# Designs tried in a protein design run: peptides against a protein of PDB entry 5H65. Part 34

Target 1, 294 residues: chain A of PDB entry 5H65
Amino acid sequence: QYLERTPLCAILKQKAPQQYRIRAKLRSYKPRRLFQSVKLHCPKCHLLQEVPHEGDLDIIFQDGATKTPDVKLQNTSLYDSKIWTTKNQKGRKVAVHFVKNNGILPLSNECLLLIEGGTLSEICKLSNKFNSVIPVRSGHEDLELLDLSAPFLIQGTIHHYGCKQCSSLRSIQNLNSLVDKTSWIPSSVAEALGIVPLQYVFVMTFTLDDGTGVLEAYLMDSDKFFQIPASEVLMDDDLQKSVDMIMDMFCPPGIKIDAYPWLECFIKSYNVTNGTDNQICYQIFDTTVAEDVI

## One batch from the design tools (peptide)

Design b1_p18_1_s1 (made by RFdiffusion4, then SolubleMPNN; from b1_p18_1, 5 letters changed)
Fold by OpenDDE base, seed 4:
Structure b1_p18_1_s1 (fold): chain B 294 residues (1-294), chain A 18 residues (1-18)
Amino acid sequence: as target 1 above (294 residues)
Amino acid sequence: SRLPEYEPLPLPTDIQPP
């Protein structure tokens, strides 16, 4: 879309909602730490939640590992099962279920693993080799997803999460509804299991200054703004460095704002009601930053 | 069933078959 550039001083005087094209300097931004800027967003209920820390996952999987796999649920038409007993961990049992495609085991790189009783370390080792892993537990009549506080699907280094509020979990046998049991598309897995998948998003507040005025604009974006997926950045040092470089380019430390590059972006204003108080807020939209800046 | 296509599994060495 095309909009004429509007100075911030003019925008600050106008009613919402409206859309603007602006050219401003990034005076500052928050949060400063990249990890704090990545969150999970539900597309249905719009809840924002923190990405679980490794320590949080450790606790969840440790708790899951205290449960014994049910022998009655092993080796179904959907999957073949293998179980282990730990030597030095009070005989903890771990079950791995290999999902079959039409009764046949697929190639290892295409096979979905269901892991029951595994620790975070064990799950990570499996995901590194087999790519697709679902943490599960023994239910009354079927295997079930372990916990929506943990990933429902791990693919390599990518953790896929579901919304606790919006999901209505179904048992593992519902994976039978998938015709292709080799690709394991996260959205398809989620649909089969009754999960509303959460979306990784960058969440930041930019303080923008064009010399005529200053305003704060909210950024919530998955992959457009930086051209870097929020879903991958936490697990990739190179991507983290790239984001840091971009932010340092627009907001370089140790120099005066006069030397900052200009940022061109679109912002939209909207009304927020807090009791009897009405406030106008601003959000960045449809914007991609490039290294070639003015 | 036996799962020869996936052996050995990448699990910690302290996990042993029953």
Scores: peptide ipSAE 0.024, ipTM 0.607, DockQ to the pose 0.015
Fold by OpenDDE base, seed 1:
Structure b1_p18_1_s1 (fold): chain B 294 residues (1-294), chain A 18 residues (1-18)
Amino acid sequence: as target 1 above (294 residues)
Amino acid sequence: SRLPEYEPLPLPTDIQPP
């Protein structure tokens, strides 16, 4: 759909909902820090939540590490189990379950690990080698996902999270439903375990000014706006630098707005009602920022 | 049981087999 450019002053006078193409300067944006702009979004209930910090995960895994693996749940048709005992942590038991493919252990880089009683540090070390790790605990009849407040799947440096509200967790043996037990696609794992995966999104508010008017536009985007995945940015310094450079380009510190480059983007208006009060809000959509900013 | 195919694992040195 082709849209003519509309000045902000005209947009501000119009009723919602409508779509616009605009050319404006980014006067300011919030939050200012990149890590604060990355959220988890549920595609089903649309809840936004914070990405857990390392400290949060430490607590969860520490709590999990206080539990002793159930011997009865070790070495099933689905997985082979190995148990370690810590020397310096009161004999804490750590169980690693290696998921088999058709009864055969795959190569390490294709093998899914189920870790029981592991600390964050231990889990990270294992994920670096095996590239697929699920934190688990001993349930009554089967291994179960440890906690949806922690990743349900860790692949390298990527943490996959699930929605607590929308998920109906199933036991680990449901991984048997997967024909291919080597690729470990996050969505497939989630489906097998009854998890609704959360999506990483950039959430920001842009204050846009074209000289005729000023409006705030909301940005919620996973990988289109910056052409950088929100799911990877927190764990990649180069990607972080790239986003920072883009934002600094559009909103350079220490100079007047007159010298700012023009941003071309699409925005849509929508109504928000609070009792008798009607407010029109704006959201950026279908926009990719280019390096060649004018 | 031991799983030689995956040993040694990249675990802290303070973790040992029972």
Scores: peptide ipSAE 0.023, ipTM 0.604, DockQ to the pose 0.015
Fold by OpenDDE base, seed 5:
Structure b1_p18_1_s1 (fold): chain B 294 residues (1-294), chain A 18 residues (1-18)
Amino acid sequence: as target 1 above (294 residues)
Amino acid sequence: SRLPEYEPLPLPTDIQPP
């Protein structure tokens, strides 16, 4: 879409909703810490959630590890099961279920593991080897997803989360509905298990200044703005460094704003009602800054 | 944290037990 460039002073006088193309300097941004800018967003109910911390996950998996795997649920047509008993952890039992494709155990890189009673450390190590892992527990009649507060699927270093509000969980045997049990696509797994997957998003507030006016614009983006997936950035030091470099380029510390580079972006205005007060807010959309850095 | 000792699993031939 082609939009003519509009100065901020003109935009600030106009009613919402409208779309604009602007050229402005990034005076400042919030939050300053990258890990604080990454959130989980539900595409259905639109709730924003914090990404669980390692400590939060530890608690969930520790609680799960106190439960004994049900022997009646082991070794089905869907999966083969193996159980370990730890020696130095009060005899904690860990069950690993290997999902089969048409009754055949696939190669490790294509095999989905169901983990029952594992710690976060154990699950992470297994995910690095098998690529796809689901934390589970013994239900009444079938294995079930452990907890939606934890990832429903771990693939390498990527944690896939589901919305507690919008999901209607189904038992593990519903994975039988998947024709291809080698390519574990997160959306397909979610659909089979009745999960509405959450999306990783960057959430930031930019203060923009073009010399004619100043406005705050909201950024909510998954992978377009930085050309870096929000789903991967927290677990990759190189990606974190890249985002930091981009932000430092547009908002360099210790120098005057007159020396800042110009940022070209699209913003849309919208109305927000807070009690009796009507406010016009702005959101950045359809903008990529990576092209300006290279 | 170190992983506990595991017995051999009926794993795919290309992977050793964790």
Scores: peptide ipSAE 0.025, ipTM 0.655, DockQ to the pose 0.017
Fold by OpenDDE base, seed 3:
Structure b1_p18_1_s1 (fold): chain B 294 residues (1-294), chain A 18 residues (1-18)
Amino acid sequence: as target 1 above (294 residues)
Amino acid sequence: SRLPEYEPLPLPTDIQPP
């Protein structure tokens, strides 16, 4: 699909919805801080959520750690269980369940851990070693996901979240539906547990200027624009630096806009109705900066 | 059940078997 370049002044006069190819300079963008630009997006209900902070997770896991693991739910055909009692924390019980593949324990790097009663620190340690951890709690008849306000799956430093609105949680035994219990693909885990996974997205507003006009365009993108996954950027200093470098390249501080590079991108217009007010908004789509810098 | 491959678990030192 080929689109001719359209000047912003012409776009600003046209009705929505339409798609455009533009060549413009990034006059400014918001938010300025990268951590503020990373959100969680539900592909079904389209709600945007903040990525939970460490403090939020601490509270959730602390609350979970006050609950005692149910002995009757330990050591099933799906998992082997080991229980710990804290020495200095008034006998807090921690259960780790090691998910088996066809009754056999996989190698540690392929083994999914279910942790019950663990703190954030403990969970992080386990995830670093085993690379797949699900925080769980004792339900009525089975282990269940602890809380959708926390990750349903932690893999290394990546936290996978689910949508509270769209998910219909199923118990842990539903992991039995997975034929391969060694490759814990987040989407597969989510499907088995009735979770609608949230997507990490960069959410930014770009002020674009081509000399004929100025418009604001919304960016919501997971990994295409920067060619950097939003899901990984918060936990990787190098990726953060890369994004910062890209943004500094397009919008260098202390330099006049006439010296800014040209950005070629696609934008689509759409109508937004707020009560009686109708507004045309713009969104960047199908754009990769590495390929579109002129 | 013994889980030799997973021992020791990377847990805080103040957590002990019951």
Scores: peptide ipSAE 0.026, ipTM 0.616, DockQ to the pose 0.016; fails the geometry check

Design b1_p18_1_s2 (made by RFdiffusion4, then SolubleMPNN; from b1_p18_1, 5 letters changed)
Fold by OpenDDE base, seed 1:
Structure b1_p18_1_s2 (fold): chain B 294 residues (1-294), chain A 18 residues (1-18)
Amino acid sequence: as target 1 above (294 residues)
Amino acid sequence: SRLPEYTPLPLPTDIKPP
């Protein structure tokens, strides 16, 4: 869309909601650490939540691993099951269910694994070998997703999460509704299982200064602003470095703002009510990083 | 078109990693 550039001083005087094109310097931003800016966002209820840490997942999978796979749920038309007993003192049972496509096991790289009783380490190993893994548990009549606090689907290093609030979980046999049981598209898996998938987003607060005024604007973006997917950045050091470089370029440490590059972006204003108080907030939108040299 | 009103995003906090 086309908008003429508006100085911040003018924007600050206007009522919301409106859209603006601005040219400003990034005086500062929060959070300073990239990993702190990556959140999960529900497109339906719009809740933001933290990406679970490894420690969080360890706990969830450890708890799941205390449950014994139900023998009655093994080897269905949908999947073939293999059971292992760990060599630890308790002899933990781990079940891996290999999902079949029309009764035939697909190639390893196309095979969806349902893992029951696995630890995070075991799941990660499997996800590296097999492209798609779903942590599950034995339900009353069928396998079920283990926990929405954990990924409902792991593909390589990508963890796909679902919204607890908006999801109405269905049992694993609902994967039968998928015609193609080889590609395992996250959205399709989510739909089959009644999951509202969460979206990875960068969430940052930018303090913008164009010399006429200063305003704070939120950035909530999945992959447009940095041209880097928020879904991948946590697991990719190179992507992290790229984002850091971009931020350092716009907001170089130890340098006065007069030497900062100019950032061009779109912002939208919106009204927020906090009790009896009304305030105007700003959000960056439809923006890919563009800058001018001083 | 009119932009919707938004609930403010949570304020990012600068904390140390666990």
Scores: peptide ipSAE 0.019, ipTM 0.493, DockQ to the pose 0.038
Fold by OpenDDE base, seed 5:
Order: C-alpha cells, then structure tokens, then sequence
Structure b1_p18_1_s2 (fold): chain B 294 residues (1-294), chain A 18 residues (1-18)
C-alpha cells in the first residue's frame, strides 16, 4: 500500500471518496475517557451499540434467576446437569449444564458450561474456572439463550455479544452440529445458535493538524491502531493504561502542540448527507501506532 | 452518574481507491 503524502490543506479542497497518506499532529481527541470510546458494532447491519454496564447485566441475570430450571430438560446426550439450591434468596435454584464431547465430559478448561439462574458474580466465578460459559434459560422444549442483551458467551474476562436485529436464535441442542466440542470458537458457537456476533471497536474522533490545515478524522478500529483488542481493554487495567499512555504521548497535556510528535496515518474521505447539506468526513484506516512510541 | 454517550457520524460506504 503506497500513497504519496498529501498536506491537509490540499485534502480539504478535494472531493470524496479518496484515500490519503498524511503526517499530522494530534491536536485533540474525543471522547477523553477510554470507556466512552469502546462500542459494539454489527458487521451486518452496522448498528453501533453501547457495551452493557455491570448494572445492566445484574438486572438481566437477576431476572433470569427468578425462573426455575425445568427438570425435564436436564441431563441430555449433549450435557450433564447439576442443580444447586441457595441458602438465601428464598432457595434460588441454579443449574449448571456441562457440555459433553461425543458423550464424554471434557477437561474442565475445555468444558462449556450452560448456566441457569446464576447471578453475574456467580457466572464470572465459573467463567474464570472453566473458561467458557453460556447463560441460558429453560425454553418450552429445550434450553435457550437467556438474553442477547447479555453475553451469549463468556470466556474468561471476554464477553461476546450478539446483534438483536440480525440474529435468529436457535435452541441449545444446535450445538450438536459442532464436531469439536472443546475449543468453543466464538464464531462457531454463534453460527450454531443463529447469532450474528458483535465486534468490539474503538470509536474516537481525532483532530489532526499538520500546520497547513486542520481536519477531524474518525477512528473505528478493533485491534490494529493500538495493537490492543477492544474486546479485552475494558476488563484489563494494564491494557487501559497502555492505551492512555499512547494517547498521552501523541497528545501530551500541558504542553504546546509544537512539541507534539508527528503521526503518520492513512485517512479516507467519504460523503455524508446531513439534511440538505453534503459534508465530507474522514476516517483513519490501515494505521498502526509505531512500536517506538509504545 | 452515567457518562455521556459518544456517537460518531454515519460510517462510510464503499470507498474506491483514487
């Protein structure tokens, strides 16, 4: 990928769509807080969604915990079931279903758990121990995914979400279509259950200045720009610090822009209709922060 | 209090190389 460097003043005069290579300083960026920049994106309908907050998940799982697991759906060829009754909360019943591989229970680190009636705290504890967890509920004839407003799959600290608009949910027994019931690849699980998986993305606006002109460019990226996965950053303090450090290096507080480092990146222009006005917007693409900056 | 949401402008469609 080769493009000649173009000054911002020249870019600002050109029609869209076009691609450019630029060298500019990051005058400012928004949002300033990292947590505000992480979104969920549907690759099919392109809807952007907020990542659910802990409080949102608590409500969903609390609601699920009010339902009693159906005894007739326990212990199938696909999974073995164990039931707990809590001592508090009026004897809440929690069901854990251990998915078997060809009729055999796999190792704990390879075993997928289906959980009914669990709280967020309980689910997180189980995911840390067993890695792969799906929150489920008892349907009419089979176990079903609990709610697409919650993760359809939790692996360690990674929460995998699905698009409510594009997904056509299928019952849990459709996991039988997976030949390998040990690796639990999120995309394979999603496909089996009729889920269109959402993608974690960083969404930010950069104000770029090269001394000839100023333009705003959007960054929508999952893992290339920072070399840090957007899917992991919210649950990892070290990754958060790394992103903050990168942004502080490019846009250091308390000093003049003349002292800012230069950022080399690719941007593409595109047309946006806002009412009767046509606007040209810009997006950063195929750009990675240089290793010497990290 | 919940932090304000950040919403970008519409995403680009197909962009052709220059």
Amino acid sequence: as target 1 above (294 residues)
Amino acid sequence: SRLPEYTPLPLPTDIKPP
Scores: peptide ipSAE 0.023, ipTM 0.547, DockQ to the pose 0.123
Fold by OpenDDE base, seed 4:
Structure b1_p18_1_s2 (fold): chain B 294 residues (1-294), chain A 18 residues (1-18)
Amino acid sequence: as target 1 above (294 residues)
Amino acid sequence: SRLPEYTPLPLPTDIKPP
């Protein structure tokens, strides 16, 4: 519904929850580094998590690489398996399972690979070539997802994560429930495997000033505010530059706030309880930034 | 491809949107 513009001074006096349309300058924002603002959010439990660091993934995959693929789980109706032994002193075995569509191997660009015992580097190389990969391990009776602390699905440069709290993992054979075994839609894969997918979000705090008052509002947004997906920004230099340019436009360094452009946006207030303290917080919503802001 | 290197920060707060 239509909302009239409300000055910040008036908003600051009102109870929550309410929705407002505002026009304000972005005095400052945090975090200042873009990569620090990208988080993972669970739509069910609302837990916010850091995107795993490369070092964290290395540890997970190194641990997984110590496990030997179970021979009895190779070459099923769902997938064809290939085994490699590395030339390192330990003789690490890596299994790659090529998922079939109705018993037929899809084209390489449409084929899902299940990788068992691969390092992060190996997995990334395969994902770039075959598009879709799932890190797995040998379970008791079937292949299983390796670890929800790592991506459950990697597509190109996009890492899809699942919520440890909300997910109830099912074995790999549950991929059989998918009619189309070529497109590998992340949500469908997640559903088949009992995973609640996490959403990439920009999490930032904006300090807004319209001359009547100052208000801090959170931005938690996946793709609308910048018109740039949070899921892609970490892996794309051009997207990073674009976000930086947008932020520099609204909050230009070395320039006084008097010269800042005006930002028009929607904010909603809500109550938060922190122990015995009740406070009102604000969140930006349903807002898209235009390149030409006056 | 390698993952980007960054230093994680504490989350600002537990945002509980309505």
Scores: peptide ipSAE 0.026, ipTM 0.514, DockQ to the pose 0.561
Fold by OpenDDE base, seed 2:
Structure b1_p18_1_s2 (fold): chain B 294 residues (1-294), chain A 18 residues (1-18)
Amino acid sequence: as target 1 above (294 residues)
Amino acid sequence: SRLPEYTPLPLPTDIKPP
């Protein structure tokens, strides 16, 4: 769709909802810290959530480690189970369930591990070795996901989260519905387990100025704007540096706005009601920073 | 310690094409 460029002063006078093409300078943005801009977003209910901190996960997995694996749920047609007893004073039991493909254990790089009673450190170590890990607990009739406050799937350094509001969890045996039990596509795993997967998103507020007016525009984007996945940026120093460089380019510190580069983007207006107050807000959409800038 | 929270602008509602 083609949109003619509209000055901000004109946009500010118009009712919502509308779509605009603009050319403006990024006067400022918030939050200033990249790690604060990465959130989890539900595509269904649209709730925003913070990415859990390591400390939060530690607590969840520590609590899970206090529960003893149910022997009755070990060694099914879906998985083979091994139990370890830690040598620490508590004698914690850890169960690792190796998911089979058609009754056969796949190669380590294709094998999904279900971990019961593991610490965050142990789970992370296993995810690095086996790629795919699901933290689980013993339910009444089957293994179940441990907690949606923790990742439902860990693949390498990527933590996949689910929406507590929208998910209707199903037991682990529902993984049997997956035809391919080697690739472990997150969306497929989520579907099998009744999970609505959350999406990593950059969440920022841009203050845009084209010389005719100033408006704040909301950026919520997963990978289009920066051409960098929000899902990977927290675990990759180089990607973090790249995003920082892009932001510094558009909004260079210590330089007057007159020297800032122009940003061309699409914004859409929308109505927001806060009690009795109605306001018009703006969101950046369908916008990618030019490749020559990246 | 917990990192400071960022409060974004209100989330958009469903928008119809112009």
Scores: peptide ipSAE 0.025, ipTM 0.549, DockQ to the pose 0.145

Design b1_p18_1_s3 (made by RFdiffusion4, then SolubleMPNN; from b1_p18_1 with K2R S5E I9L N14D)
Fold by OpenDDE base, seed 5:
Structure b1_p18_1_s3 (fold): chain B 294 residues (1-294), chain A 18 residues (1-18)
Amino acid sequence: as target 1 above (294 residues)
Amino acid sequence: SRLPEYTPLPLPTDIQPP
């Protein structure tokens, strides 16, 4: 991509849509808290959703834990089942189904677990041990995904979510369509279960100033700008610190903007209709923070 | 909540030939 650098004052006078290369200082940004900038985006319907909080997940899994696993759905050709009863909480039944690869149990690090009746804490512990976990419930004739408001797949510390609007859920036995039952690629699992996976994205507003003009540009990016996946940042303290460091470098607190570093980036303009008013908005695209800044 | 006590199913490395 070759674009000549254009000053902001010139850009502000032009009609949309257009693409620009700019050099500007980051005067300010919002939201200030990293956790507020991470969203879930549907690639199909383009809906933006909040990442569920721990409290939300606790409620969903607690509700699921009130249901007793159906004995007739245990131990199929697809999975072997282990059931146990908790000593507390009125003898809650928990079921773990170990998905087999061509009728054979795989190694623990490659084994997908289907969990019924587990709490968030229990599910997280199992995920740390076995890597791949799907929260499920007993349906009428088969196991089914528990709830799209919760992750459909948990891999280590990564929670994979699906779009409620665009997904048409299929029962767990549809995992049989996967030839390889060891890798558990999230997109493949989603496809088998009729799920449209949501994408983690950073959503931020940058106020950019090059001395000739000031404009606001949106950043909606999954992993390019920071070279850090939005899908991992919420559960990794080191990644959070890295993002904070990058933002502090471009927009250092307590000093004048004249001392701020220059940011080179690409922005695109687009038209937005708000009632009778037409507004031109800007979005950052195809931009990566320079390695020397990290 | 803590993970309840359970016995894992045998893994391939745990299975002895007949």
Scores: peptide ipSAE 0.023, ipTM 0.445, DockQ to the pose 0.014
Fold by OpenDDE base, seed 1:
Structure b1_p18_1_s3 (fold): chain B 294 residues (1-294), chain A 18 residues (1-18)
Amino acid sequence: as target 1 above (294 residues)
Amino acid sequence: SRLPEYTPLPLPTDIQPP
């Protein structure tokens, strides 16, 4: 969309909601650490939550690994099952279920694995070898998703999460509804299992200064602003470096703001009510990083 | 079209490393 540039001093005097194009310097931003800015967002209930850390997942999978796979749920029309007993003192049972496509096992790179009783390490190893992995547990009548606090689908290094609030989980046999049991599109898997998938987003607060005024605007964006997917950044050092470089470019440390580049972006204002107090807030939207040299 | 009103997001400054 086309908007004329508006100075911040003028924006600060106007009522919300409105959209603006601005040219300003990034005086500062928060959080300073990239990993702190990556969140999971529910498109339905709009809750934000933290991306689970490795330690969190370890706990979840450790707990899951204490459960013994139900023999009655092995080897169905949907999947073939293989059971291992670990060499640890407890002899933990691990079940891997290989999902079939029309009764035929697909190639490894197209095969969905359902893992029951696996540790994070084991799951990660499998996800590196196989395209798609779902952590599961034995339910009463069928395999079920292990826990929405953990990924419902792991594809390589990508962890797909679901919203606990909005999801109504269905059993694994609902994957039968998928015609194509080779591609394992996350959204399709989610739909089949009654999961509302969460979206990775960057969440940052920018302090913008154009010399006429100072304005705080937050950024909530998945992949447009940096042209880098929030879903991949945590697992890719190069992508992290790229984001850091971009932020350092706009807000270079140890340099006065007069030397900062100009950032052009779109912001929208909106009203927020906190009790009896009304305030106007600002959000960056529909913006891909663009800058002018001083 | 009218822009929606938003519920405040958690402040990034409140998020600390584990």
Scores: peptide ipSAE 0.016, ipTM 0.473, DockQ to the pose 0.041
Fold by OpenDDE base, seed 3:
Structure b1_p18_1_s3 (fold): chain B 294 residues (1-294), chain A 18 residues (1-18)
Amino acid sequence: as target 1 above (294 residues)
Amino acid sequence: SRLPEYTPLPLPTDIQPP
């Protein structure tokens, strides 16, 4: 689509919904801390959720670790099971299930590991070795996902989450529907287990100023704006630095706005009802920093 | 200490692709 540049003063006078191309300076943005800008978004119900903190996960996995694995659910055609007994006084039982591909155990880098009763620390250690890990629990007739408040899949340092509202969980044996049991694509795993995967997104409010007017625009973007995946940024110091550098470039501290670079971007207006009040809001879309900065 | 939660702008009722 082609859009002519529209000054903010003109946009502010128009009804919604409309799309605009603008050229403006980033006067300020919220939140200032990167970790606060990363959220989880459901593509179906559109709920925004916080990324669970380590402490939240600790509680979930600690609770899971109090449950004894059901022996009846071990060693199926889908997976081979090993039981680990901790050396602590409690003798906690941890079940590790290695998912097979056509009855054969794959190499560790291609093997999906189901963990029952593991702590966060133990799960993280295993994820580093096997890459793909699903926290599970013993259900009535099959292993089941432990908790949608925890990751349904951990791959390296990436935690994949599902929407509690939109998901209809199915048991672990539904992984049999996957022809390829080596790649463990998150979307495929989610589909097999009845999970609607949440999307990592950057959520920010930009205050834009082109000299004719000031406008607040909402940014919700996964990987296009920064050309950095929101799903990876929290666990990668270099990516965090890159985002910080980009934001510092647009909104450099300690200098006047007159010296700020110009940002060209697309925004769309939309109507929002808050109680009895109607307001027009704006959202940035189809904008990439590397291409739109002039 | 936990920092205050960020509250984003309201989302549109219907998110449509451009």
Scores: peptide ipSAE 0.026, ipTM 0.521, DockQ to the pose 0.150
Fold by OpenDDE base, seed 4:
Structure b1_p18_1_s3 (fold): chain B 294 residues (1-294), chain A 18 residues (1-18)
Amino acid sequence: as target 1 above (294 residues)
Amino acid sequence: SRLPEYTPLPLPTDIQPP
C-alpha cells in the first residue's frame, strides 16, 4: 500500500518492524568493489555464501578428474556416452554423456552434456559450445552430481549453484522425470536432482543521508534494484560497467554530497539479536533505480 | 570462459533480514 515519505530522523526513533518510504542521498556504500557484493543466497535456510573462486573450482574439478568413469554407467537410455583419453602423461579419461530426449539426441544447442572427469577449462569450453553442462561423477549405480561446491548446471556463462544444507541429491537418472529434455530450465533440473538452487544476490550496505539523519540500510537483491541480474554481472563486462555507472551516479567520486542526487526507496526495519544486544536494522526492498534520478 | 577473480569478504552473519 501507499506509504508517505518519512524523514530519517523520525525513522530512527521508531520501533521495528515497520516499512518506510524515504528520500535520501547515498553518502557511501560498501563493499566498494562490485564483485565483492555478489553472493549466493539460499531461499530455504537463508544462508549466504560466497560465489566460489575459480581456484576453488579448479581444485574440485581436478579432484574429480582423478576418478575413472565407470564403463557400466555409459550409454543408457537417457544418454549416449563418449570417452576421451587425454594426451597427458597420466592418460586421464573424460566421459561426456549426451542426454537424449525420448531416445533421440537433440540438436547441439539444446543438448545437455554430463561431464565426468573434466577440468574447469574443458567444462567451460564445452559450455560455450553446448548450452547446458552438468559436472558429474560415477556413483555406485548411476551417475551423480559431482559436487555442490561447484555448479550443478552451467549454461553459457551462467553458473547455477545448489545449497549443500538443504539439498538431498538424487542420481542423474532422475532427469528422466523431465518431460522436456531440451530447454533444461535450471529450476526443473534442480528439482529433478533434489537440489535447492541458490540465488545470486547483490549484498551491499548503503549509508543514507537526507539531511535530518543518517541511516545504514542493507541491500539484498537479485535483479530488481539495478535491473541487472546478479547471476550475470560477474561474467559480463557491460553489466559490470552499468552497475558501476549507477553507483557512480548516486555516489560520484570526487564530488561533495551536496551535489549527490536524491534516491527514493523503500526500507523496512527489523530487530536483530546479537547475543544480549538488540538492535534495529534496515533493509531496502521493492526498489528499482532509474537512470534519471533528480 | 574463465571465472572472474575476486577476493571474498566476510558475510554479514550477525545482521540478517527476517
Scores: peptide ipSAE 0.017, ipTM 0.490, DockQ to the pose 0.563

